# Peptides against a protein of PDB entry 8BZL: the designs that were tried, part 334

Target 1, 228 residues: chain A of PDB entry 8BZL
Amino acid sequence: SYDRAITVFSPDGHLFQVEYAQEAVKKGSTAVGVRGRDIVVLGVEKKSVAKLQDERTVRKICALDDNVCMAFAGLTADARIVINRARVECQSHRLTVEDPVTVEYITRYIASLKQRYTQSNGRRPFGISALIVGFDFDGTPRLYQTDPSGTYHAWKANAIGRGAKSVREFLEKNYTDEAIETDDLTIKLVIKALLEVVQSGGKNIELAVMRRDQSLKILNPEEIEKYV
Target 2, 242 residues: chain B of PDB entry 8BZL
Amino acid sequence: SRRYDSRTTIFSPEGRLYQVEYAMEAIGHAGTCLGILANDGVLLAAERRNIHKLLDEVFFSEKIYKLNEDMACSVAGITSDANVLTNELRLIAQRYLLQYQEPIPCEQLVTALCDIKQAYTQFGGKRPFGVSLLYIGWDKHYGFQLYQSDPSGNYGGWKATCIGNNSAAAVSMLKQDYKEGEMTLKSALALAIKVLNKTMDVSKLSAEKVEIATLTRENGKTVIRVLKQKEVEQLIKKHEEE

## One batch from the design tools (peptide; made by RFdiffusion4, then SolubleMPNN)

Design b1_p29_4_s4 (from b1_p29_4, 10 letters changed)
Fold by OpenDDE base, seed 1:
Formats: C-alpha cells, sequence, structure tokens
Structure b1_p29_4_s4 (fold): chain B 228 residues (1-228), chain C 242 residues (1-242), chain A 29 residues (1-29)
C-alpha cells in the first residue's frame, strides 16, 4: 500500500521523497561552516526573532558532545530527533569505547540514520541537512555535511539552506590559507560569508566557535559586531 | 494534488508537508487562546465556545488543563486530539516525577510532547495532531515560562502569544501593548481581556465565554488558579470603563 | 490551499496508535 512504501523509486529511477526533502532544506535558514587551522566555526542566519519570542528557544546550533556541534537547515522538529539520537550515541561511545566520538563517526551515524528513513517502510525522509563540526581526540578540526539522503562528505567550508549557493560561491573565492591563518580571520570569513545573504548585519547571525581543547562558545551579538 | 495531501504525511514537490499545514489551518478555526508572561506570574486566557446551559454550576475548565503542580496548558484545535495529548503530558510528567523524585522541567515536558507530534508527521499511517498548545509553568531553572507548540512538533518560548481564531491579530496587539520588563500579572490580565475583546467574534465579551488561569508562586509553592466567573466579570467591567 | 474541514480531521487517533507512536519514539530516541 502507498502508506507503507512512502519512499519508492519512480519509473525513471528517482527517489522523489528524498528530492522533495532536499527542497525543504533549501527553504531553511542558511547555515555555514568553516574549518580553520585550530578552530571550527558555525554560523547561522537568525530569522528575525519575533518581538515576543524567547531567543533561547530559537537556537539553531546544538552541541552533540563536548567536542562536536551541529547546525542544520530544514525542519526544526526533524532536527531534534536527529540531535537526540546523536547525543545518545556520543554518550554510549564514551561508555563503551572510553573515548569521545570522532566527528566522522558521529556524522556517519547520523547519515546512516537518515538513510534508513529513506528505505524503511512507513517512514518519510528527514527534511534536514546538517553541518557537523568539532575536534577529534587527536586535536584535528573537522567539518562534515550530511543531507536528507544520508550522504556525507568532509569539507573545508560549506553552506546549507536557502542562501547556500551564494555563500558557497563566496567561500570558493575567499577560502584560502591566508583567510584562515588565525582564529579571528576564520571567524571573519564565516561572518562575511553569511553577510552575502543575511540582511542587517551581526544582529541576525548566530555564531559558534570551537577551538582546540576548548568548549563550544556561542558568541554574543556584541562579540559578533567586532568582526563585522 | 491529493497525492501529496493524503493521510500519510509526505513531502510535496516543493518540500511542503501539506497535512501539517492543513492541521494548522484547522487550528485557525478553533477558539482563541492567549498566553502572557509577567514578572510575578503567567496566565492563560481561552475562549469558551461550548456553553452548555445544562452544565451544573460546577466551575470547569474546557480549554485549560492542569498538567502537574507546576504546569498548565491551553489547547486550540480538535478536542479529541487535545485530550490525547494532555493525557500524554500528564503521564510524561508523572513518570518523570516517579523516576527522578522532582518535577519535570517545563521545557523538557514541552519537548517530549513535541517529539511525539513530530513522529505523527513522519511515520506512515499517522496524521498530524490537529492541536496547538500554550504551556505555562514554573521551574527552578528558568522561573515562569510560556511556550507554544504546533502540529509539526515545533515549539518556542514567548513573552506573550496567541493561537486559534484571529491569532495573527491578537499577536499584533500583544506586540504593541506588551511592555517588556514592566508586565505585572495584573496588567497581563487587563491585556488579555483587551485582546480577547477585540479578537473574539462576539458583540460583547462575557465572563461565561472566557476561561482564565493564573500561575503564581506563593511561599515557595506554585499555585495554579482558574479565575472565578465573578473575577472575570470584574476584569471585563474594568476594561469597559477604560 | 485546501484546508480539511474539521469534521474530516476530528477523529482522534486510537489509544493503540498513540501507544505505537510512543513506542516507536522510545526506540528511536
Amino acid sequence: as target 1 above (228 residues)
Amino acid sequence: as target 2 above (242 residues)
Amino acid sequence: SYAYPLTETASPLSEEEREEARKLLEELL
């Protein structure tokens, strides 16, 4: 029955529900990730928080573990499910392996979860892409992206969401070794990239920074404005 | 196309979940519910549509539900769906209390239900719940809180918000009149009456058509109180005199 | 956009369906 086999191949070989989930991602707010030398940075377009909305509940950058954080584009409720599963896996890994997950490991876990939802009867794909950043135990900075299909790749820099094309074009032109030479320059690169698609400057940007052997830091608006 | 708006919630070619959107549309026809956060408390105000003349003078709340000692909610949408969700909220809160010997944090209860709502948008053979909720609560982490959730499983915290009929107009009025940092529970009650008077499609606001609950802290305990009809009448009268 | 009439959507999910969804959530979370 149609309700059991939600994601099926079309006669021409397309998985339309996966493609349509990707369209949902394209409607999401823009997120950007950049891997520096000793820093990883996530930036997200803050949709204009409604005047009476609590900003605390509008966070689009979430910690998965002490060494890994994630930004997403697409369906917020879908993202919570993925985040919760990833957090459980991170804790389980610490208990069983006695080390934190590698960024690749947790990305692969998330990707596999997404892929299962494209193949399982009675389930629709997740309507999210994610940028996953962090440090491996050896201190190596990592950036990964995953999409609704469950594919994943490692990146130096990437973007997802409605402004992703413009942001990627900017990053392709401006991501150089010189542009990421320092932590501050790397942060500036992310902000400049987001400003290609975000109006009204630093007030509409959420920025998270993770440095080697340091905890995730969410920058306040005043800190962001220093880099604009 | 009927193919993309079937009982099974699937993505349209444009990446839309039509069953979720249709559920939200259905909620737009439900009675108005308001939530307002104050410095000294939080309130819910809801339109009462089913005035059964044969109801005993027993003061009951049709749209406002106590969840535990520290939380209450109001519902807009399908009553039967609301009953299922409010029962689930109570069960989640009770299980948490038994497991941890402390009340569930407000946002955690909201999130738990939102994850259930989300599941009903993702699993085959399920339809979204045709219900939006406003949650009021107090916990030791964030104090007084107001949340809103929708059929998608999305939620947010608010200073003031509205769901149901004429919610957009109500939200606009709240944005204009809500003074951040200066809102007392007394002023919030007055604001609630003002907004309901303008958003309810009634010639005259009456106490029989309005349910109001307040959540306050007294002597280190949460007090959830549904206002008596006479108290609501006084609020309406005061508004008419202004 | 077409909105479903309340009468068409007014049927609640069964308790069995609710329990199934809860169990699935517990398995997935």
Scores: peptide ipSAE 0.005, ipTM 0.568, DockQ to the pose 0.037
Fold by OpenDDE base, seed 3:
Structure b1_p29_4_s4 (fold): chain B 228 residues (1-228), chain C 242 residues (1-242), chain A 29 residues (1-29)
Amino acid sequence: as target 1 above (228 residues)
Amino acid sequence: as target 2 above (242 residues)
Amino acid sequence: SYAYPLTETASPLSEEEREEARKLLEELL
């Protein structure tokens, strides 16, 4: 019977399917986001891609629009659905409102989507958390996090996935105005944060940078090594 | 083995809606929210449990939401559900304003959301919202108002009430100390601090852990103000000196 | 540790608190 509620309250008030989705996120590769002064940076742990896999096919950092990008931790297939929906919404917004989305707007959209999947029978929660970064039209850098429940908050810096606790502890200690004073320092902060949990140096890090009025740039391994 | 009611919207043999009861249980674990109606205003006071250093500067209360120029609410329960419901409240209020060229009456906004909540308890394929809300507002019909709603879609008007953790104890304290007809906003603020100090699971009440909003009327306009941390500190200090 | 637990699950309600909540719900029906 398809009518079985997948996500229901337990007697003690828990939504176990949402909690289990969060556990799936905790098993995911670590992602880090940092908001700098005029830059937003996303970093992701690269799992050793099998030598025969086309590295181009495993993008853990995706553009949602020209001014917004997202990293995720958890189920890649679930992430694709969310990314596609978000991209459509970004384009729709441009067509209907004639302005790009704010980072908060698209975050709220994604959050609402996730929440609906926690409340509808026959659907399970999305097994992903996301870091959403970008620039508002006024040039303000933004960082948001969403979880499987559909909650979202604005952050200066945050991490999701397996190493998130250690990375957050690092960021809590090292995120200062001085540490983000320049774009390069901000990038270095992200790399250093990831190195707390990533083994074997810069080769296992994917890094994306969005500067004010610039498109998303994914750094190549050589560029990353310059910051290590 | 208490069978998880696998169906969100079925009655038990005893006529209970377990999913609604369980949603209310979830709210019991949420941070405490208080509402107090005064003669010259109404307030919300909410426990702030998460103070993370890496959070972006919260310009707005984490637990208190402005709905329109005349209403605000606080939430206890699942944050994601709360975000959905607060957005719906805003949309309902905006649609009303556009249609009728006047602000939606407070009770009408509360009722509209309660109908939505109720629907999520009755229609198959839905779960109840794990959220209770306190609403504060002003309208020309009833003046200052305080409402509470729960996952069932029920609501009521209150002089003072509490939702979330230790709500029963808080309500008991409010009943003892609330003076009908004599409550000023100043006295209400003091009462809020007094109750929170006793009901929050903290050794010492600090301003960083409390959010307070007031709704007043100034020059024929509603003013919704979130108190600054320093103002909350002063209220706490005054309470400690009493 | 998610900074915000989905449910700020404080300690489980006591059986007494559960019973009170149940009674409250029954009064609403």
Scores: peptide ipSAE 0.021, ipTM 0.520, DockQ to the pose 0.045
Fold by OpenDDE base, seed 5:
Structure b1_p29_4_s4 (fold): chain B 228 residues (1-228), chain C 242 residues (1-242), chain A 29 residues (1-29)
Amino acid sequence: as target 1 above (228 residues)
Amino acid sequence: as target 2 above (242 residues)
Amino acid sequence: SYAYPLTETASPLSEEEREEARKLLEELL
């Protein structure tokens, strides 16, 4: 029955539903992550919030725990499921291990969740990629990316969504030790990277910053404009 | 491709969920529902299409449902699906109240249902719900609130929005006439009538074809009231005189 | 409890209807 095995191998060895989920991600709003020396920065393309929409309900950057945050590209409803599961795991880990999760640990958890949805009967893949950033307990900044397949890798900088190619090309050219020497320079790098694909400046960008031993800070538009 | 029009919601080669798209399209042909947030209240206004004189039960509301003491919703789409979802909303709200001895926050109720909607877009053997909802409510956290959710399980908060037939045109009108920070419930009611008059495929707006509910706070209690036909008639008359 | 009717939605959408639905879906991304 077609309903039992949604994600199956093609004769040529492809998992089409995973590939198609990746296409959904490519249509999503652009997100960028950069690891600095003592900072991690997430930036997302703001969709022009309709004048009548409440901005508080449109969050593309969310905390998973005090030391970890995530941005995503793709289906918002799918992302909410992943975020909720990750938050529960972060809290469970604190209770059982008495330490916060490492960024790698929670990334692996999310990746495993995604992978199971590519292999389980009667389930489609998640239509999301995620950038997961934060600090390990030792104070090391981390950036990871996950895709619909459940693969994950550590990055210095990366981008996902519709503008990801252009943003990555920019980062490949401009990510240097000098460019991330300070927190402010790192933030500026993210803004510049997003401006490659976002029109009309700082009003269309959402930025989140996590510094060592500090909580996630979402920058307001005025703060963003200072870096433009 | 016809193969993606199956009961199972799967991704197309282009990353589209056709069953979700089709559900959204079906809602576009449903009766219009409006929501408007004011400083002193929030309202729902919905098109009543099934005016059957032979209906034994005078349904005070065809499309507006009370969920609990602090929330109501309006539905656009498949009636049977709407009944399932509205029942689930009531159950979620009740379970929360029993567990925590306080009413469920508005956004949490919306999110809980949206997770169910999402699941019906992800799991095999399920189809998306052919329903969009507008939610109005009050809680101690955010005060008066208006939310919209769609078949995908996505939701958002709004100052004013519309679902169903001619929703795009209605939203455009709301954007033009909605005065942020200055909207009273009285002005919101007038705006609702104005928008419905232009977006409903009727030559003349009549009170029998419109349902309006308001949610207000009186003496520290939420009051959800469906307007009487005479009250709606007065609103229409006032609009015609302007 | 309302049982969810697993009825097949039968009627194919027109191309115009599909395009409108696509636009709505893009807002979800």
Scores: peptide ipSAE 0.026, ipTM 0.586, DockQ to the pose 0.063

Design b1_p29_4_s4 (from b1_p29_4, 10 letters changed)
Fold by OpenDDE base, seed 4:
Structure b1_p29_4_s4 (fold): chain B 228 residues (1-228), chain C 242 residues (1-242), chain A 29 residues (1-29)
Amino acid sequence: as target 1 above (228 residues)
Amino acid sequence: as target 2 above (242 residues)
Amino acid sequence: SYAYPLTETASPLSEEEREEARKLLEELL
């Protein structure tokens, strides 16, 4: 069966392994990204960490560089590979070009990496989608999404993972210029969006905020509760 | 060439990596390994299944491997795969030490191996390693640490965990009895014996069937010690008296 | 239940969700 071959075209033109990788992403925890005026916000559904598990080792929001962060949905081990390669590229770019990467640049790099894994007979696709947020050097906030196919697009707001449909529907209704007028409103929008799919309130949300000319800040549960 | 392509771990229509899941299932039939983090140390306890009386080689530890001066691991799964991975861990740790002139941080060693495991789930012609590992260690960044990794290349830090046979039941017991912030190495050892006694399919727990290693700090140095059979016997006896 | 779900166990996608995913992929291809 063509579906059991490494990533090959079916007679009807489908790349089943890419589609199936997308199914893996849909099984991942929900991640949300929102671009504000001078802020970018990532939120992720925290799975109930097993009581004996160290929460420090279970992070779904990662810095790629000082100006870029990524959340992901899908295979955690696959994500780690992508993150590591992206980090190396960010550092390489700083060394060679003497400027930080643009959010688009690093997104394109990640997308190209993913695409190569869909075309090689010796590799399966990455079972990962990513939301990549950050600031360009000019201070412009950016949000991009990548999928297992290696496609990428710019967004004002988006979601990935198991609750993505519901979250996107919420964002489509509630993302307005007024809703992102302030940093606090933007954060509140992300929290409200995640609460559409996350049970048990703010304790099960990981939230990261990057403001213009500031480093990534991961909000603690107490800080999140202020916005609920 | 085509035969190697058939061995590539692929996604199912549901987005599952069945070869990884099957590897995990195989590990579920392996001997039980426990890890418990305490305030003053960390331990591994592992079931010995292959006790042949005629084995002249006093293998001090069949399932527990010293990786460097600050880390050890226990393995559940395919022995040959375990040997490859434990050797790789030692090489990674040694290379890091040579390059940076300091011991590799615990999580970095775990991550390095997990990246290898992940690669064997993604690249053509390779199968997943049929091995889960528990790692114990100490570093200056986080102190005593316990990690678990699986065939997918996923890992996590734990206060207490179990891999291998009856691991789910063991984890449930650990969740019930583990007292966060109050766990001493002594209490952790007692807990390990308690859990092993319940999870091992043996009528009576014997010291010959259990390997225990502790990792402690003494005079600013990490000490990895495999408990002697007599020490394990004492722990079992104490448990039977309670 | 694996200690580390390979994927965070979302419920199996319905056939409808699969078809939607296919359509989304087709739009992106």
Scores: peptide ipSAE 0.036, ipTM 0.689, DockQ to the pose 0.086; fails the geometry check

Design b1_p29_5_s1 (from b1_p29_5, 12 letters changed)
Fold by OpenDDE base, seed 4:
Structure b1_p29_5_s1 (fold): chain B 228 residues (1-228), chain C 242 residues (1-242), chain A 29 residues (1-29)
Amino acid sequence: as target 1 above (228 residues)
Amino acid sequence: as target 2 above (242 residues)
Amino acid sequence: KEKEEEEARRKAAEPARKEALERAIEELY
């Protein structure tokens, strides 16, 4: 029997609910993030949108603010809660500090939120990992990853979800300065990385691009096919 | 503290929320609810299982609830949980109207309830609601809309969908017969009857066993109407003649 | 007889119900 206590360490020092929340992440659709020179790109494996489902309601990439966007893997309902809190924090920061959040700031906020849910009695961990990308006010592109434990790290490229291992292995081999030399090459790298785990090409990929001083752009399937 | 911890919905070793899954299993045994989006309206059709001769004929709807002037929902699952959630939907909608002096957008009402549902899957001392909902509505942003939500607090928009008993078969039929872009409310009503006739666990479909509500726009106002038994009888009769 | 027919219908619907549930569970993530 697994330990039902949410906040109790196992005799061997494990937080089972955090580990099990990480298993929930592995059930999620694959997401990939890549930091280019002047671009950040998020790609997500589209779950087969059920026939008759409204695609508008099946987005896995969302804006947190004008300069920050997030992809996630794991429990969709849990992700919505995190996204909403992050959006509120981004707006609050703009009001109180008069500047947009840095990507690190909002990542740390999300990470702290997740961590609190691992330590509070009567709360289970969030069953999500997130890739958070954007630009700081100085124009520096950033990519962060956070997991159910509330840990976070900065990355050049990373992947989360069910196909994350294969995608990471691909990125470790193919992420070079030459591979991200242009915006188009960076986009191609993300698509190629996702194609390691996604069957049937561009129709099953959601892709979002944020360039320096530009808003988040979600590419349509036709735009994605140009890079395949 | 400890008492709440033992009652919190927790992850399995495989990352599953079994209490949510069990709630969804329970909903699979509930009466069938259908939703169909048309170009000129949206409808809910629900199985009525509790037909008592002594029920006052004034009983408007067992499974279809008006939420505000622009939205209604149908429920599959535990009736007591449904009553709590439908009341909460009404309160959320009313609070929004009071605060903003405009009706709450349909998706925003759905998400507000879904956040509550999600919270009941994450916080100690709470169990998931044993209820799935179909929502129909109109707003100025997206026009006619149909949503489905489950015990996890997940939701999605649909052209047509089904919850409750035989939902898989119903969804399969809807996928076959639903004509995107060509669906009129009249054709949607006919499709609803067709699907219910095949998926309801009844020997013969009768008007007493089906509740149907339509949401339309008339003169710039939303009209939510529960069909009279005679109207449902006519729809059933028409289907039997085809 | 009616109960037996109802039970038979329930048993016949069980695979489809299970599949529907499995799909719904997959959609949680």
Scores: peptide ipSAE 0.406, ipTM 0.790, DockQ to the pose 0.747
Fold by OpenDDE base, seed 5:
Structure b1_p29_5_s1 (fold): chain B 228 residues (1-228), chain C 242 residues (1-242), chain A 29 residues (1-29)
Amino acid sequence: as target 1 above (228 residues)
Amino acid sequence: as target 2 above (242 residues)
Amino acid sequence: KEKEEEEARRKAAEPARKEALERAIEELY
């Protein structure tokens, strides 16, 4: 009999594979998300792109739909599976409901997917956490986080990955209404937060911005340097 | 550690997938494969280890597989796993062609296989494929392309890269000698020979121990050509004279 | 002699192989 029980409760009530998947997340590059007044910003620590690697194929931030984007920390291959499933759901929702998904809806979908992989026989948990940002149809900016367990919560700001603790500590101290008063200040906050764990500034940061009624914009290094 | 290394799809306490890591270790012992992207083409070069005089069938290529008219791949790792994956690549490409009446874009083919690889790292009762692949191709979207994929289902695009034995040394040499924007297919071939000569565990590089394929565009068509032994001999000779 | 030379070459290549593997593992995340 194949030991079908990959994720089982310990005698003390722990799901060790879920906990260990959370450790996989901590090995991932740091990602940060911040909700501004009329902006959502994702920042990610760039992996040192190997000199001969095509940068096009190294993406840490991706669009799920026109109104939703996602950053992740943990296993890159696992993330691709989740992203693809989420994209299909976003398109399906548009076709069936004739409206784009809410950020909460797609987060819940991703969370439910992750949860099923913690309960299904013969499957290991996803080794990823995600920051999901975007705008609801009413123009409300949203930020959600989900982890390998399938738990999700709404945030004003949060971080995931190897440097998440330091970045969160920075955000807890520096996230104020004044710090997010403008779009530029919000972007600056994200950059400053990432600089707590990233060396050499704008070259090692990937930054994505979504403003109300605008498409996802990935900032180039020159644009990032203007905020440093 | 031992409890997690024997099971196919379990995280270690540190968040590691030991079966994937062990598959990658196995690939490190495989024959060297390298890929180089040029302005006017892309190439694969692979070490041929199985030179059996009694092989009846002229193996056109041991390690380089044509996938469709626009793509080829090379493999480092377990041969049986390689055969399964190369067959799957061909099937994916054919299904796409039938469905859309156009060739599958290079990255989409790579991604489709990588999703399969990933699944073998997540589902119980399956082991990771002990195979890394280099893909060369051309499509109308990105032109000439080179990709690498590993047992995890991770992949990336490259200008030049190497997998298998002595891959680190090969990559180091490629980083030193690869001239971005100035790489012709001719210079890429010379670079491939240079790198293989230093990285292959042989006293002397010979044409019988090397397979080279080039992918070019001629008259709006992709041409995939495996170099003849005589052509490889000439490349080696030229390198020895420099 | 050939086996000993092969083993010696294999041992000499081991550090580089280990480093390559470590880098490849890091790229998983």
Scores: peptide ipSAE 0.379, ipTM 0.766, DockQ to the pose 0.729; fails the geometry check
Fold by OpenDDE base, seed 1:
Structure b1_p29_5_s1 (fold): chain B 228 residues (1-228), chain C 242 residues (1-242), chain A 29 residues (1-29)
Amino acid sequence: as target 1 above (228 residues)
Amino acid sequence: as target 2 above (242 residues)
Amino acid sequence: KEKEEEEARRKAAEPARKEALERAIEELY
């Protein structure tokens, strides 16, 4: 039987391949995003890098453009495909519209891409969720989430992956205007949220920070330890 | 659930891609391939299983393939799949050279193939490639490089790694003996022989059962060399004397 | 005899192979 119809409705109206792709996301390392006042922060659980592995090739946070970055949970190879297409779209937008993408625009593009893979015959859904953060050209900080279905929403803070439930519960309790009053407090909030599920402290956390009118900064382990 | 095992490119209820997992299991039965990055070069060493006496003595590398002037790879898994992927690597590298008038960067070539591998895990009517690859190369951006890729389309850079039969034991030995920052190509060759001697599914390590290639820089050019049988014999003999 | 010895070696290597496979599967995500 040709597996032409990968994603089809069940008799009870379920898209099982989409639901199962969401289960693939839950197997992924935890990622967290927080929108501050003038900062956006992504944090991810570092997988234990094998002693002989090049850390350069093991990144869970990537830039999509100068003003947008993404973290993901789920299948790493699937994420690479989405990232590459998003990067191409960001560059295309700059060429055609003469402005960088808004965070909402690129999120919608990624969401539409994911949705097409849920409806296209002979394609399985992407096994990833993504947190997309950045600044619009007007200097507004944004955080969006996408899932395997192609849905997307704007958030103040959110988490995806294995520990997402615990991290979200922490954020629901601790995300206040006071907790994001400064850039440093916002970074500290992300670290504290990740520490709910990450063992062995700051050594197992990757952090990316984007401030207003600044480029993406990946924090080194020493910089992270200052906030623990 | 067994109903998902027979279908390609679908998620199980638990979010697993069983066909990718089964491809990886098949590779675990393949001949051993290892790669080691040194300060002054990079090497591949591969187990040669098909020693037929009737094979013409033309030292054709069975498992190590030159991709371009700056890169080579070794394969573990299904030979027919390996041939297809190796050919695709050569085509990608050639198209890049024609388009940009410079050699393709090592990681870009690896990524391009990994995107193809990933597609064979996502598009219906396709099966995963039953092949893992080790890549060695040099480029002006990162110098000497070693990469590994699997059937999922995942890849990573390595200082030393192993794929195929007894890969776990080989990786464990490499972790113990690899000295970061102090690895010469000479030391890497000795380490390769040491690891293969313990991990190959052979009673005795012999030069006829091992293929070794080195990638070095000489006078601003990349040199990819497959070691002659006599050179491999000397390496084995040196190891036996220690 | 060589086939039996090869099968015995394969069987002895099975636990390590399974562990390696499990690690590789974990790296997918």
Scores: peptide ipSAE 0.436, ipTM 0.823, DockQ to the pose 0.768; fails the geometry check

Design b1_p29_5_s1 (from b1_p29_5, 12 letters changed)
Fold by OpenDDE base, seed 3:
Structure b1_p29_5_s1 (fold): chain B 228 residues (1-228), chain C 242 residues (1-242), chain A 29 residues (1-29)
Amino acid sequence: as target 1 above (228 residues)
Amino acid sequence: as target 2 above (242 residues)
Amino acid sequence: KEKEEEEARRKAAEPARKEALERAIEELY
């Protein structure tokens, strides 16, 4: 029966399905984003990959376009849908507007997509939060977060997932102009922030770096260990 | 009664739209937004609840949105719903401008969005938007204007009004202190601070917790200005001295 | 203590909120 809404208001004004989707995000691996001066950095807690699993298949950091990348916390399958739609939009924008998307633009697109899934019958909210980082065409580094509701904000630094509270507390104390003065210091800040919740050091961290006018670089474990 | 709580917005046996009522309940828990019409301008004042150190300060206002050169709005309720509706308002205004080569009249923009809101209460497969909006604007037909709209798609023009938390108390205070025909923008700003100080669930009103925007006319152009934190501090200080 | 004060303020505001909501609902019609 088309008459049943999945996401409806409770008598007390709550959207329980959105709140429950936020709980799904809290079950996800921790992700961190930091905006530096000329760099954006994403870090994600690696799940223990079974020895027999191809590590290449479990990427929590992905490029949306040449100038934008995203990390997420929550349902991996839901994230795949969002990522694919965002990639299509980035390509469509390049074709129609002849410029790459701004980080805000693609964030707003993702946010609007999520919001629609909170308002349409027969659909549940996406069980993901995302950190979206990149550079605008003017070379300005950007960091945005979006949640299951479709809310989004710009951040200097933020975290999502199970360890997000502890990581945020760390970032609130340690994010200073001095701490992001160089690219290397910015990377170190992200690693240190993740180490608040990740056991066994750099081996359990996935780290991606985007510098101005450069493509997304995923650091290998050896490169990460240099910053620890 | 409970059968109508979980379905698409349908009438109860009593003729009630429970999903609209529940959306309005949600707005009652949202941060306070205030609008005041003056002779020489109109203002919005909104409670800022999310003060995070790591937020990028690039956003001029969290709760006040510029719609076009002649209009702005403030939202009480679900932020994601607000973002969708404010984007739609901008699109409607832009389409009108392109079609008619003049800015959309204020009430017409409000009505266009209200029709969308109403549709989300009537058509299957949708929930109401969990937001109320205050609109401020200027047009050549009616001059300075203040409107309020709710999740039902109902709207009205106001001289002063409030939505969100403690809205009833705020409206009562506005009714007492609003002087029809004698309100300057300066007096309206003072009144806004007075009302917010009493209605915000904060021990002490601080500039970091309040966003204020003014809409004025200068040299035949509309000017929308978000007050700086220092300006808001001065208004608060002045109120404390009175 | 802050939570208790917040809950107390919320409880104190409930009657006024309900009345405001009832009035707003009446205006729908």
Scores: peptide ipSAE 0.332, ipTM 0.742, DockQ to the pose 0.093; fails the geometry check

